# Designs tried in a protein design run: peptides against a protein of PDB entry 5D63. Part 61

Target 1, 292 residues: chain A of PDB entry 5D63
Amino acid sequence: SLRRGIYHIENAGVPSAIDLKDGSSSDGTPIVGWQFTPDTINWHQLWLAEPIPNVADTFTLCNLFSGTYMDLYNGSSEAGTAVNGWQGTAFTTNPHQLWTIKKSSDGTSYKIQNYGSKTFVDLVNGDSSDGAKIAGWTGTWDEGNPHQKWYFNRMSVSSAEAQAAIARNPHIHGTYRGYILDGEYLVLPNATFTQIWKDSGLPGSKWREQIYDCDDFAIAMKAAVGKWGADSWKANGFAIFCGVMLGVNKAGDAAHAYNFTLTKDHADIVFFEPQNGGYLNDIGYDSYMAFY

## One batch from the design tools (peptide; made by RFdiffusion4, then SolubleMPNN)

Design b2_p13_8_s1 (from b2_p13_8, 8 letters changed)
Fold by OpenDDE base, seed 3:
Structure b2_p13_8_s1 (fold): chain B 292 residues (1-292), chain A 13 residues (1-13)
Amino acid sequence: as target 1 above (292 residues)
Amino acid sequence: DPLLEAFREHEAA
């Protein structure tokens, strides 16, 4: 079963992702196939899948950038019906915006079926060109047509997954207490995380004893990421992952405040030093407190 | 919390 989360949705046949054209919030904006760059944000191609309570395997799909929802035009069952962005809500009863998402017959990709029409999201003709039509099309769950098969690459973690990643790290003090602030987190590529750091002004900030030291840098970084999230995305119901830790060294005679994020595979954390922008597997401290 | 107190007294540069 597909978990709640943010997904990059890629066609199983060609290197094309489900893209909301120009990231526009206008009703009726075409959803199209578009090229993507691995390990980047792909701004218009991220979708928050929200499971519908008591309706098996059924979701709304909210475009992260526009805040609009994947919508089958007029709910029509006709092959070739446009799939567009349209205003909506996460728990709508509108069958035009309800999508049953289950594994295809190959066991790795998914098919996306409109709840009402029972047609499937289809990359028309398997066209790999930018702007290729995505439409509702007749199909079945068991057929192997790659035009209707999609890889759901998860770009976020739940709070529980983040907690588990922290728990696996060897640089956690025995007295560790973690405080979870949100439920679902978009995990940024390091390049994006670094860019936020640069844009925050922290690279030019001067360390000053007590008045602007490690805790100030770490909190400023988290604040910068939070603001970046609010300014960049129109969808709600998720946060941007950026943690703050307090740690003590092995000798027990020094403490430090720093940041952390998740590795690419979301299985581990990596430490981030906001005073110099460095990523480290070992920052020289064991964390006794985190909030994220 | 002794560790939190230690942080306040022994922050790293």
Scores: peptide ipSAE 0.031, ipTM 0.695, DockQ to the pose 0.196
Fold by OpenDDE base, seed 4:
Structure b2_p13_8_s1 (fold): chain B 292 residues (1-292), chain A 13 residues (1-13)
Amino acid sequence: as target 1 above (292 residues)
Amino acid sequence: DPLLEAFREHEAA
């Protein structure tokens, strides 16, 4: 079953992703196929899948950028019916915005079926061009048409997954206590994480004894990421992953405050030094406290 | 935090 989370949804047949045109929040904004760049944010192509309680495998899909929802126009079962962004709510009862998402016959990709019409999200004609029509189209769960098969690449982690990644890291002190602040986290590519760091002004910030030292840098970075999230996305119900750690060195005679994020595969954490923008597998400290 | 305070004394980072 598909987990709650943020997904980049890519066609199984051609290198196109489900894109909300121009990221517009206007009702009726076309959802189209569009090229994407791996390991980037792909701003208009991220979708928060919210599972509907008591309705198996059924979700709303909220565009992260616009805060609008994937909507089958008038809920029509006619082949070629437009799929658009439209205002909605995560737990709507509007069948135009309810999507049953299950594995296709190939066991890797998913099909996206409108709950009401029972038609499927279709990249019309498998068109790989930017702006290609995405529409509701007749189909079956077992049919292998790649126009209706989609890879759901998860771009977020749950708090539990983040906790697990931390627990696997060898640089955690025996006295470690973690504090989880949110439930679901968009995990940024390092390039984006670094850009936020640069834009925060931290690269030019001067270390000053106690008044602006390691903890200030680390907290400033987390605040910068938080603000970036608030300023960048209109959807709710998720956070941007950026952790703060306090750690002690092996000798026990020095401490440090620093940041951390998750690796691309979400399986591990990587430490980030906000004083110089470096990513490290070993920052020289074992964490005894984190919040994220 | 005693450990963090100790760090401040050393100016290690």
Scores: peptide ipSAE 0.034, ipTM 0.718, DockQ to the pose 0.220
Fold by OpenDDE base, seed 2:
Structure b2_p13_8_s1 (fold): chain B 292 residues (1-292), chain A 13 residues (1-13)
Amino acid sequence: as target 1 above (292 residues)
Amino acid sequence: DPLLEAFREHEAA
């Protein structure tokens, strides 16, 4: 079953993703097929799937950028009915915005069925062009039509997954205590993470004993990422992953504060030195505390 | 927190 998270939703037949056109928050904004660039932030193509309690395999899909929800126009069961962005809430009862998402017959892709109409999200004619129509269309769960099959590429991690990634790292002190601040985290590509770092002013910040040293750099980076998240996305219910760690060296005579993020596969962490923008698998310290 | 106090005293960078 699909878990709560942020997804990039890609057609199984052609290299096209579900895109909210222009990222507009206006009601009725078309949802269309659009090209995407792997391993980048595809701004209008990220969707927060929120599971509906007590309704099996059923979700709302909130566009991260616009904060609006995937909506089947008038809930119509007619083939070719427009799928649009529309204002809503995560736990709405509006069947126009409720989507049953289950594995297709191929066991890897998903189909997206409107809860009310029982029609499926369809990339019409499998059109790979930018702006191609996405519509509700008749179908069945077991048919192999790639127009209605979608890969859900998970772009976020739960707090539990982040915790597990940290726990697997060899540079964690035996006394480690982690403090989880949020429930779901968008994981950024390193390029984006670095750009946030650059834009924060930290590259030009002067290290000063105690008054602006490692902890200040690390906190400033986390603050910069938080602000970037707030300024970039209109959806709620998630954070941007950026951790802070306190660590002690092997000799036990020095401590450091630094950042960390997750690897592309979300299975491991990588350390980030906010004083120079470097990524390291070993920063020379074992973490005894983290918050993220 | 004893560890935090230790951190303050032994801060490396």
Scores: peptide ipSAE 0.034, ipTM 0.700, DockQ to the pose 0.201; fails the geometry check
Fold by OpenDDE base, seed 1:
Structure b2_p13_8_s1 (fold): chain B 292 residues (1-292), chain A 13 residues (1-13)
Amino acid sequence: as target 1 above (292 residues)
Amino acid sequence: DPLLEAFREHEAA
């Protein structure tokens, strides 16, 4: 079953993603097909899937940018019914905003069925042009029509997944204690992570003994990422991944504070030195504490 | 926490 998380949802037939037009929060904003750039922040094309308790395989889909929800207009079962952004809540009972998401017959892509109408999210005519209509359309779960098949590219990790990634890293001290601050984390491409670092002013910050040293840099980076998240996205219920670690060197006579993020495949962590913006597989310290 | 104390005493540049 589909896990709670943030997804980039890509058509199985053409290089088009589910896009909230202009990222607008207005009720009735069209959801359309739009081109995307892999391994970048596709701002209007990220969707938080929240599973509905006690309703199998059923979710709301919140646009990360606008904070509005995927909505089948009037819940109509008519083919060609508009799919729009509309205000809502994560655990709504409104069937216009409830979507059953399960694997298609090909075992790789998903189909997105409106809970009430039983119609499917359809890229009309498989149109790959920007702004192409996405609508509810008649279909079946076993039908092979790529207009109704979608790849869910997961852009986030759960706290448990992050914890697992940390646990398998070789640079964790035996006394390690981790503190999880949130439940789901958008994982940024390194380029975005670096840009936040640059924009924070940290590259120009001067190291000063005790008054502004490694812990200040590390915490400032986390704060910058947090602020970036708050300023960039209107949806709630997720955080932006940026960890802080305290570590001790092998000799046990020096300690350091630094950041870390997750690799592209979300399986491992990579250390980030906020004093110089470097990414390292080995920062020279074993972490005895982290919060993220 | 002895390691935390060590951090205060032996913080890296």
Scores: peptide ipSAE 0.032, ipTM 0.698, DockQ to the pose 0.197

Design b2_p13_8_s2 (from b2_p13_8, 8 letters changed)
Fold by OpenDDE base, seed 3:
Structure b2_p13_8_s2 (fold): chain B 292 residues (1-292), chain A 13 residues (1-13)
Amino acid sequence: as target 1 above (292 residues)
Amino acid sequence: DPLLEAFRELEAA
C-alpha cells in the first residue's frame, strides 16, 4: 500500500506531472499536466498523501505549495469532469477530495480513483503539453490505459526511514543518541540545500573562537532550512530535512558540530559542513548525538 | 549530560 508521504506524481505514458496551475490557492484552480525537471523541487507538483484511517488505500492529496487539496468538481462521475485544487483538510469526509490509490495492473504505477464517483484521474488524450487537462474519467483497476496510470516518486522520508539511514552509516559513535523532531521530511536536492545555505549568509560568516564556532554554524543552517520551509510551502504536517550532529574524532581529542541530509535515494546520509558548504561521506568525526 | 560536556571541552577549530 502507498505510504504517507510527499510525492511527485508522473504520468506513466508521457513525461508530464500532476501540476496545480500557478500554485494558486484559489478554489477551482485547474490541476493540469506539466513538464518537470528531474532532481529539482518542481514547486507546484508536490503532493502530500495523507491516509484516511479505517478506509483502505484512501488518501487526501494536499498540494505542498498551495495547501489546497485535489478535488473532483462536484464529485461528478461524468467523463471529463475537472480535477481542481480546493480548500480542504487532511482527514475530510468530503468524497470529492478522497482518492483511492492502488497499484495498476503493471505492478509499478498507480491508479487514482475518486472515492465517491469511482472514476479515475486521467491525463486527457495523453496530452504531454503544458497545461493539458486532467479530469475524472471512467475506467477499471485492471485496464492498462497509460492516461490513468501514475508513478508516485517519493520525495520525503518518515522519521523511521531517516533513523534507519543514520543507523546504516559507519560514522556513528557507539554512544550515539538521536532525537526525532518531526514525522515526515521533504528531502531537498543538494542544489536547493546549498542555495538555502548561501541565502542564509553563512558563506560570509566569520568563524570566531567559542563565540561563533562550529555549533553556531550548524544551528544557523538548521534554522535557515526551517525558515525556508515555512516561507516556501503552505501545506502543514511535514518538515524539511536538515539534521544537526555532534561528533568526536577517532583520536578522541577533538569534537565538531555539523549538518547532514539524505542522499538522493534516501538510503544513506551525507554530511554537510556549514562552514564551507561542502558535502562529505566522511567528515572526520563519529556522531554521538543528532537531532533532526 | 556527560557527552555534551565532553563536546564543549574538546571543541575543534
Scores: peptide ipSAE 0.037, ipTM 0.703, DockQ to the pose 0.241
Fold by OpenDDE base, seed 4:
Structure b2_p13_8_s2 (fold): chain B 292 residues (1-292), chain A 13 residues (1-13)
Amino acid sequence: as target 1 above (292 residues)
Amino acid sequence: DPLLEAFRELEAA
């Protein structure tokens, strides 16, 4: 079954993603097919899937940017019914905004069925052009029509997944204690993470003994990422992944504070030195404490 | 916090 999380939803037939036009929060904003760039933040194309309790495989889909929800216009079962962004809530009972999402017959892609109408999210005519219509359309779960098949590229991790990634890393001290601050984390590509670092002013910050040293840099980066998240996204119920670690060197005579994020496949962590913006697999310290 | 205290007992980079 599909896990709660943030997804980039890509058509199985053509290189087009489900896009909320202009990221607008207005009711009735068209959801359309649009090109995307791999390994980037596709701002209007991220969707938080929230599972509905006691309704198998059924979710709301909240656009991360606008904070509005995928909505089948009037819940109509007519082929060609518009799919739009519309105000809503994560656990709504409105069947216009409830989507049953299950694997297609190919076992890799998903189909997205409106709970009420039983029609499917369809990239009309498989049109790969920017702004192509996405609509509710008749279909069945076993059909192979790629217009109604979607890859769900997971862009987030749960706290448990992050914890597991940390646990696999060889640079964790035996006394390690981790503190989980949130439940679901959008994982940024390094380019975005670096840009936040640049925009924070940290590249120009001067190391000063105690008054602005490693812990200040690391916490400033964490704060910058948090603010970036708050300023960038209207949806709630997730955080932006950026960890802080305290570590001790092998000799046990020096300590350091630094950041970490997750690799692209979300399986491992990579250390980030906020004093110089470097990514390292080995920062020279073993972490005895982290919060993220 | 014991861990924070331990950190301060070491030379911070």
Scores: peptide ipSAE 0.038, ipTM 0.704, DockQ to the pose 0.248
Fold by OpenDDE base, seed 1:
Structure b2_p13_8_s2 (fold): chain B 292 residues (1-292), chain A 13 residues (1-13)
Amino acid sequence: as target 1 above (292 residues)
Amino acid sequence: DPLLEAFRELEAA
């Protein structure tokens, strides 16, 4: 079954993603097909899927940017019914905003069925143009029409997944203690992570003994990422991944504070040196503490 | 916290 998480939702037939037009928070804002750029933040095209307790395979879909929810207009079962952004809550009982999401017959893509109407999210006519209509449309789970098939590209990790990635890294000290601060984390492309670092002013910050040294740099980076998250997204219930580590060198005579993020495939961590903006597989220290 | 104390004592950068 689909896990809770943030997804980029791409049509199975054409290079188009589910996009909240202009990222607007207004009720009734059209959800449309729109082109996307791989390995970038597609701002209006990220959706937080929140599973509904005790309702199998059913979710709300919150647009990360606007904080509004995917909504089938009037819950109508008529083919061509608009799918829009609309205010809501993660655990709503409004069937207009409840979506059953399960694998399609091809076993790789998903179909998105409105819980109430039983119609499916449809890229009308498979139109690949920007602004193409997305609507509720009649269908079946076993139908092969790519207009109603969507790839869910997971853009986030759970705290458990992050923990697992850390645990398999070879640069973890035997005394390691990790502290998990959130439940779900948007994982940024390195380019975005670096841009946040640049915008924070850290590249121009001066190392000063004790008063502004490695821990200050590392914490400042985490704070910058946190602020970026708060300033960039209106949805709640997730964080932006940026970890802080304290590590000791192999000789046991030096320690360092640094950051880390996840690799593109989310399977591993990569270390980030906030003093120079470098990404490293080996930062020269074994972590005995992390929080993220 | 002994680890935190160790960090302070061993801080290199």
Scores: peptide ipSAE 0.039, ipTM 0.704, DockQ to the pose 0.245
Fold by OpenDDE base, seed 5:
Order: structure tokens, then sequence, then C-alpha cells
Structure b2_p13_8_s2 (fold): chain B 292 residues (1-292), chain A 13 residues (1-13)
């Protein structure tokens, strides 16, 4: 069963992702196939899948950038019916925006079936070109047509997954207490995380005893990430992952405040020093408190 | 937590 989360949805046949054209919030904006760059923020190609209560394997798909929803035009069952972005809500009853998502016969990819029409999201003709049509098309769950098979690359973590990643890290103090602030987190690539850091002005900020020291840097970074999230995405129901930690050194005679994020595979955390923008597997402190 | 409070007092970096 597909979990709630943010996904980059990639065609199983060609290197094309489901893209909301120009990230436009206008009703009827085409959803198209488009190239993507791994390990980057593919701005118009991120979709929040929200499971519908009491409807098995059925979701709305909200474009993270536009805040609009994947919509089968007029809910038509005709092959070639446009799939567009359209205003909606996460728990809509509009069958035009309800998608049953289950594993394909290959056990790795998914198929995306419109709840009402029972047609499938189809990269028409498997066209790998930018702007290629994505449409509703007739099909079956067991059919092997790669035009209708999609990999759901998870770009977010649940709070539980984040908690588990922290728990696996060896640089956690025995007194550790973590505080979870949100339920689902978009995990940024380091390049994006660093850019936010740069844009925050922190690289030029002066360390000053107590008045602007480690905790100020760490909190400023988290605030910058939060603001970046708010300014960048129109969808709701998720946060941007950026943690704050307080740690103590092995000797127990020094403490530090710093940030952390998740590794690419989401299995581990990596520490981030907001005073210099460095990423470290060992920052020299064991965390006794975190909030994220 | 008095131990945690003590650690916080050590923050100087």
Amino acid sequence: as target 1 above (292 residues)
Amino acid sequence: DPLLEAFRELEAA
C-alpha cells in the first residue's frame, strides 16, 4: 500500500516524470511528461499523495508547487482525455481527482487509475519529450504497458521515519529527548539546503558571545528553511526537514547547537554546522535534545 | 531535567 507522502513520479519506460506544466495553478493546466534531474528539487514534479479514508488504495495527488490537484478532465473514460491540474481539496469526493494507486504486475512500479472512469494515467505513446501528453487511457491492472507504469520515488519522510533515523545514529546522548513538530517532511538535497543557508545570510553572520552564538545560528537556519518552504510551495500538509540539536561533547564539558538533515536514502541523519555550512557525520557532540 | 539544563549552560560555541 502506498503511504502518504511526497513523490516524484517517474515513467517506467522512459526517463520522464509527471510534471505540472510551468507549475501553474490555473485550472486546466496540462500535466505532461518532462525530463528531470536526479538528486535535485524537481519543482513542478512533486506530488503529495493523500490517502482517502475508507477508500482502499485511493488518493488525491496535490502538486506541491501549485497546490492544485491531478484531475481527469470531466472524468471522461475516453482514451486520450487530458489530465490537468485543477483546484481541489485533499479529501475531495470529486472522482475526477481521485486516483487508485496500486502496484503493477512487475511489483515495483505503480499504476494510477482514475477512481471514476477506471482509466489509467498514460504517458501517451511513451513520448519522452518535454511536454509530452499525459492522458487517461484504457487499460488493466495486469497489463505490462510501460506507458501506464510509474515509479513512485519517495521524496519525504514521516516523523516516525525521521525518529528512526535519529535513533540509529551513534552520536545520540543517553539522555536524548526528541520533539517532533510535524508529520511529513520533504527532504532536501544538500545543494538546496546549502543554498537556503547561503540565502539566509548566515555565511556572513558574525559569531558573538551569547548574543549570537551557536543556538542563534541553528535556529536561524531552521527558520530560513521554514520560510523557504512557505515561500516555495503552495501545498499544505507537510514541512521541510531541518532539525535543531543540542549536543554535549564526550568529555561533558562543552555543548553546542547545530542542525541536521537526512541522507539521500532517508535512513540516516547528517549533521549540519550553520556557522560554516559544513556537513558532517560526526560533529563532535552527542545530541541530548532535538526538535524537527 | 537538571542534567539537560547543565548541558545547556555549557553551550558556548
Scores: peptide ipSAE 0.039, ipTM 0.693, DockQ to the pose 0.156

Design b2_p13_8_s3 (from b2_p13_8, 7 letters changed)
Fold by OpenDDE base, seed 4:
Structure b2_p13_8_s3 (fold): chain B 292 residues (1-292), chain A 13 residues (1-13)
Amino acid sequence: as target 1 above (292 residues)
Amino acid sequence: DPLLEAFRAHEAA
C-alpha cells in the first residue's frame, strides 16, 4: 500500500509530472502535465497523500504549494472530465477528492482511480507538452495504458524513517537521545538546503565565543529552514527536514552543535556544518542528542 | 541533564 507522504508523480510513458498550473490556489485550477527537473523541488508538482482511515488504498492528494486538493470536476464519470485543484480537507468525504491509488499491472507504477466515478487520472493522449490535459478517463486496473500509469516518487520521510537513518549512522554516541518534533518531513535536495543556508545570512555571520557560536549557527539554520517551509508551502501536516545535533569528539574534550539532513535515498544522514555550509559524512563528533 | 551539562563544560567549537 502507498504510504502517507509527499510524492512527485510522474507519468510512466512520458517525462511529464502532475502539475498544478501556476501553483494557483483558486478553485478549478487545471492540473496538467508538465516537464520537471530531477533532483529539484519542482514546486507545483508535489502532492501530500493522506490515507483515508478504513477506506482501503484511498487518499486525498493535497498540492503542497497551493494547499488545494486534486478534484475530479463534478465527480463526473465522463471521459475527459477535468481534474483540478480545489479547496478541501485531508479527510474529506467528498468523493470528487478521494482517490484510490494502487499498483498497476506492471508492479512498479500506480494508477489513480477516483473513488466515486471509478475513472482514472489520465494524461490525455500521453501528451508530453507543458500544460497537457489531465482528466478522468475510463479504464481498468489491469490494462497497460501508460496514459494512466504513474510513478510515485516519495519526497518525504516519516519520523520513524528518519529515526532509522540516524540509528544506522556510525557517528552516534552510545548515550544518544533523539527527540522527534514532527511526523512527516519533506527532504530537500542539497542544492535547496544550501540555498536556504545562503539566504539565511549565516555565510556572513561571525563566530563569537559563546554569544554566537556553534549552537547559534545550528539553531539559526533550523529556524531558517522552518521559516522557508512556512513561507513556501500552503499545505499543512508536514515539516521540512533539518536536524540539530549536539556531539562530542572522540577525545571527549570538545563539543559541537551542527545540522544534518538525509541523503537522496533517505537511508542515511549527512552532516551539515552551518558555519561553512559543508556537507560531511564525518563531522568529527559523535552525537549524544538530536532534535528534528 | 548530565549530557547537556557536559556540553556546556566542553570546549565549544
Scores: peptide ipSAE 0.037, ipTM 0.704, DockQ to the pose 0.203
Fold by OpenDDE base, seed 5:
Structure b2_p13_8_s3 (fold): chain B 292 residues (1-292), chain A 13 residues (1-13)
Amino acid sequence: as target 1 above (292 residues)
Amino acid sequence: DPLLEAFRAHEAA
């Protein structure tokens, strides 16, 4: 079963992703196939899948950028019916915006079926060009047509997954206490994380004893990421991953405050030093407290 | 507030 989360949805046949054209919030904005760059923020191509309670394998798909929802035009079962962005809510009863998402017969890709029409999201003709039509089309769950098969690349983690990643890290103090602030987190590529750091002004900030030292740097970074999230995305129901840790060194005679994020595979954490923008597997401290 | 208490107790430089 597909988990709640943020996904980059990629066609199984060609290097094309499901894209909300221009990231527009206007009702009726076309959803199209578009090229993507791996390991980057593909701004118009991220979708929050919200599972519908008591309806098996059925979700709404909210475009992260626009805050609008994937919508089958008029709920029509006709092949070629447009799939668009449209205003909606996460737990709508509108069958135009309800999508049953289950594994295809190949066991790795998914098919996306409109709940009402029973047609499938289709990259028409498998067209790999930017702006290619995505439409509802007749099909079956067992059909092997790659036009209707999609890889769901998970771009977020749950709080539980983040907690598990921290628990696996060897640089956690025995007295560690973690505080979870949100339920689902978009995990940023390091390049994006670094850019936020640069734009925050922290690279030019002066370390000053007590008045602006390690804790100020770490909190400023988290605040910068939070603001970046609020300014960048119109969808709700998720946060941007950026943690703050307090740690003590092995000798027990020094403490430090720093940030952390998740590795690309989401299995581990990596430490981030907001005073110099460095990523480290070992920052020289064992964390006794974190919030994220 | 445990978070605030933790920061107040922190002796980092």
Scores: peptide ipSAE 0.035, ipTM 0.688, DockQ to the pose 0.144
Fold by OpenDDE base, seed 3:
Structure b2_p13_8_s3 (fold): chain B 292 residues (1-292), chain A 13 residues (1-13)
Amino acid sequence: as target 1 above (292 residues)
Amino acid sequence: DPLLEAFRAHEAA
C-alpha cells in the first residue's frame, strides 16, 4: 500500500510530472503534464497523499504549493474529463477528490483511479509537452497503457523513517535521546538546504564566545528552514526536515551543536555545520541529543 | 536537563 507522504508523480511513459499549472490555488486550475528537473524542488509538482481511514488504498492528493486538491471535474466518468486543483480537505468525503492508488500490472508504477467515477488519471495521448492535458479516462487496473501509469517518487519521510536513519548512523552516543517534533518531513536537496542557509544570513554571522556560538548557529538554521517552509508552501500536515544535534567528541572534553538532514535515498543522515555550510559524514562528535 | 548541563560544561565550538 502507498504510504502517506509527499510524492513527485512522474509518468511511466514520458518524462512528465503531474503539475498544478502555475501553482495556482484557484478552483479549476488545470493539472497538466510538465517537465521536471531531477534532484530539485519541483515546486508545482509535489503532492501530499493522505490515506483515507477505512477506505482501502484511497487518498486525497494535496498540492504542496497551492494547498488545493486533485479534483475530477464534476466527478464525471466521461473520458477526457478535466482534472483540476480545487479547494478541499485531507479527509473529505467528496468522491471528486478521492483517489484509489494501487500498483499497476508492472509492479513498479501506480495507477490513480477516481473513487467515484472509476476512471483513471491519464496523460492524454502521452503528450510530453509542457501543459499537456491530464484527464480522467476509462481504463482497467491490468492494462499496460503508460498514459495511466505513474511513478510515485517519495520526497518525504515519516518520523519513524527519520528515527531509523538516525539509528543506523555510527556517530550516535550511547546516551542518545531523540525528540520527534512532527510526523512527516519534506526532505530537501542539499542545494535547497544550502540556499536556505545562505539566505538566513548565517554565512555572515560572527561566532562569539557563548553569546552566539554553535548552539545559536544550529538553532538559527532550524528556524530558517522552518520559516522557509511556512513561506513556501500552502499545504499543511508536514514539516521540512532539519534536525539539531548536540554532540560530544570521542575524548569527552568538547561538545558541539550542529544540524543534520537526510541523504538523497533517505536511508542515512548527513551532518551539516551551520557555521560554514559544510556537509559531513563525520562531524567529529557523537550525538547525545537531537530534535527534528 | 543533565545532558544540557553537560553540554554547556564541555562547549568549545
Scores: peptide ipSAE 0.039, ipTM 0.714, DockQ to the pose 0.244
Fold by OpenDDE base, seed 1:
Structure b2_p13_8_s3 (fold): chain B 292 residues (1-292), chain A 13 residues (1-13)
Amino acid sequence: as target 1 above (292 residues)
Amino acid sequence: DPLLEAFRAHEAA
């Protein structure tokens, strides 16, 4: 089954993603097909899938940018019914905003069925142009029509997944304790992570003994990422991944504070030195504490 | 936490 998380949802037939037009929070804003750039944020094209308790394979889909929800207009079962952004809540009972998401017959893509109408999210005519209509359309789970098949590319990790990534890293001290601050984390491309670092002013910050040293840099980076998240996204229920670690060197006579994020495949962590913006597989310290 | 205390006592980069 589809896990709770943030997804970039791409059509299986053409290089088009499910896009909330202009990222607008207005009720009735069209959801459309739009081109995307791999390994970038794709601001209007990220969706938080929240599973509905006790309703198998059924979710709400919240647009990360607008904070509004995917909504089948009037819940109509008519082919061609508009799919729009609309205000809502994660655990709504409104069937206009409830979507059953399961694997298609090809075993790799998903189909998105409205819970009430039983129609499917359809890229009308498979139109690859920006602004192409996305609508509810009749269909079946076993139909091979690529207009109704979508790849769900997961852009986030759960706290458990992050914990697992940390646990398999070789630079973790035997006394390590991790403290999880949130439940789901948007994982940023390094380019975005670096840009936040640049915008924070840290590149121009001066290291000063004790008063502004490694821990200050590391915490400042986390704070910058947190603020970036708050300022960038209207949806709730997720955080932006940026960890802080305290580590000790092999000799046990020096300590350091630093950041870390996840690799592109979300399987491993990579260390980030906030004093110089470097990404490292080995920062020279073994972490005995992290919070993220 | 002895390591945390060590962090306070050790040279911090």
Scores: peptide ipSAE 0.038, ipTM 0.720, DockQ to the pose 0.203

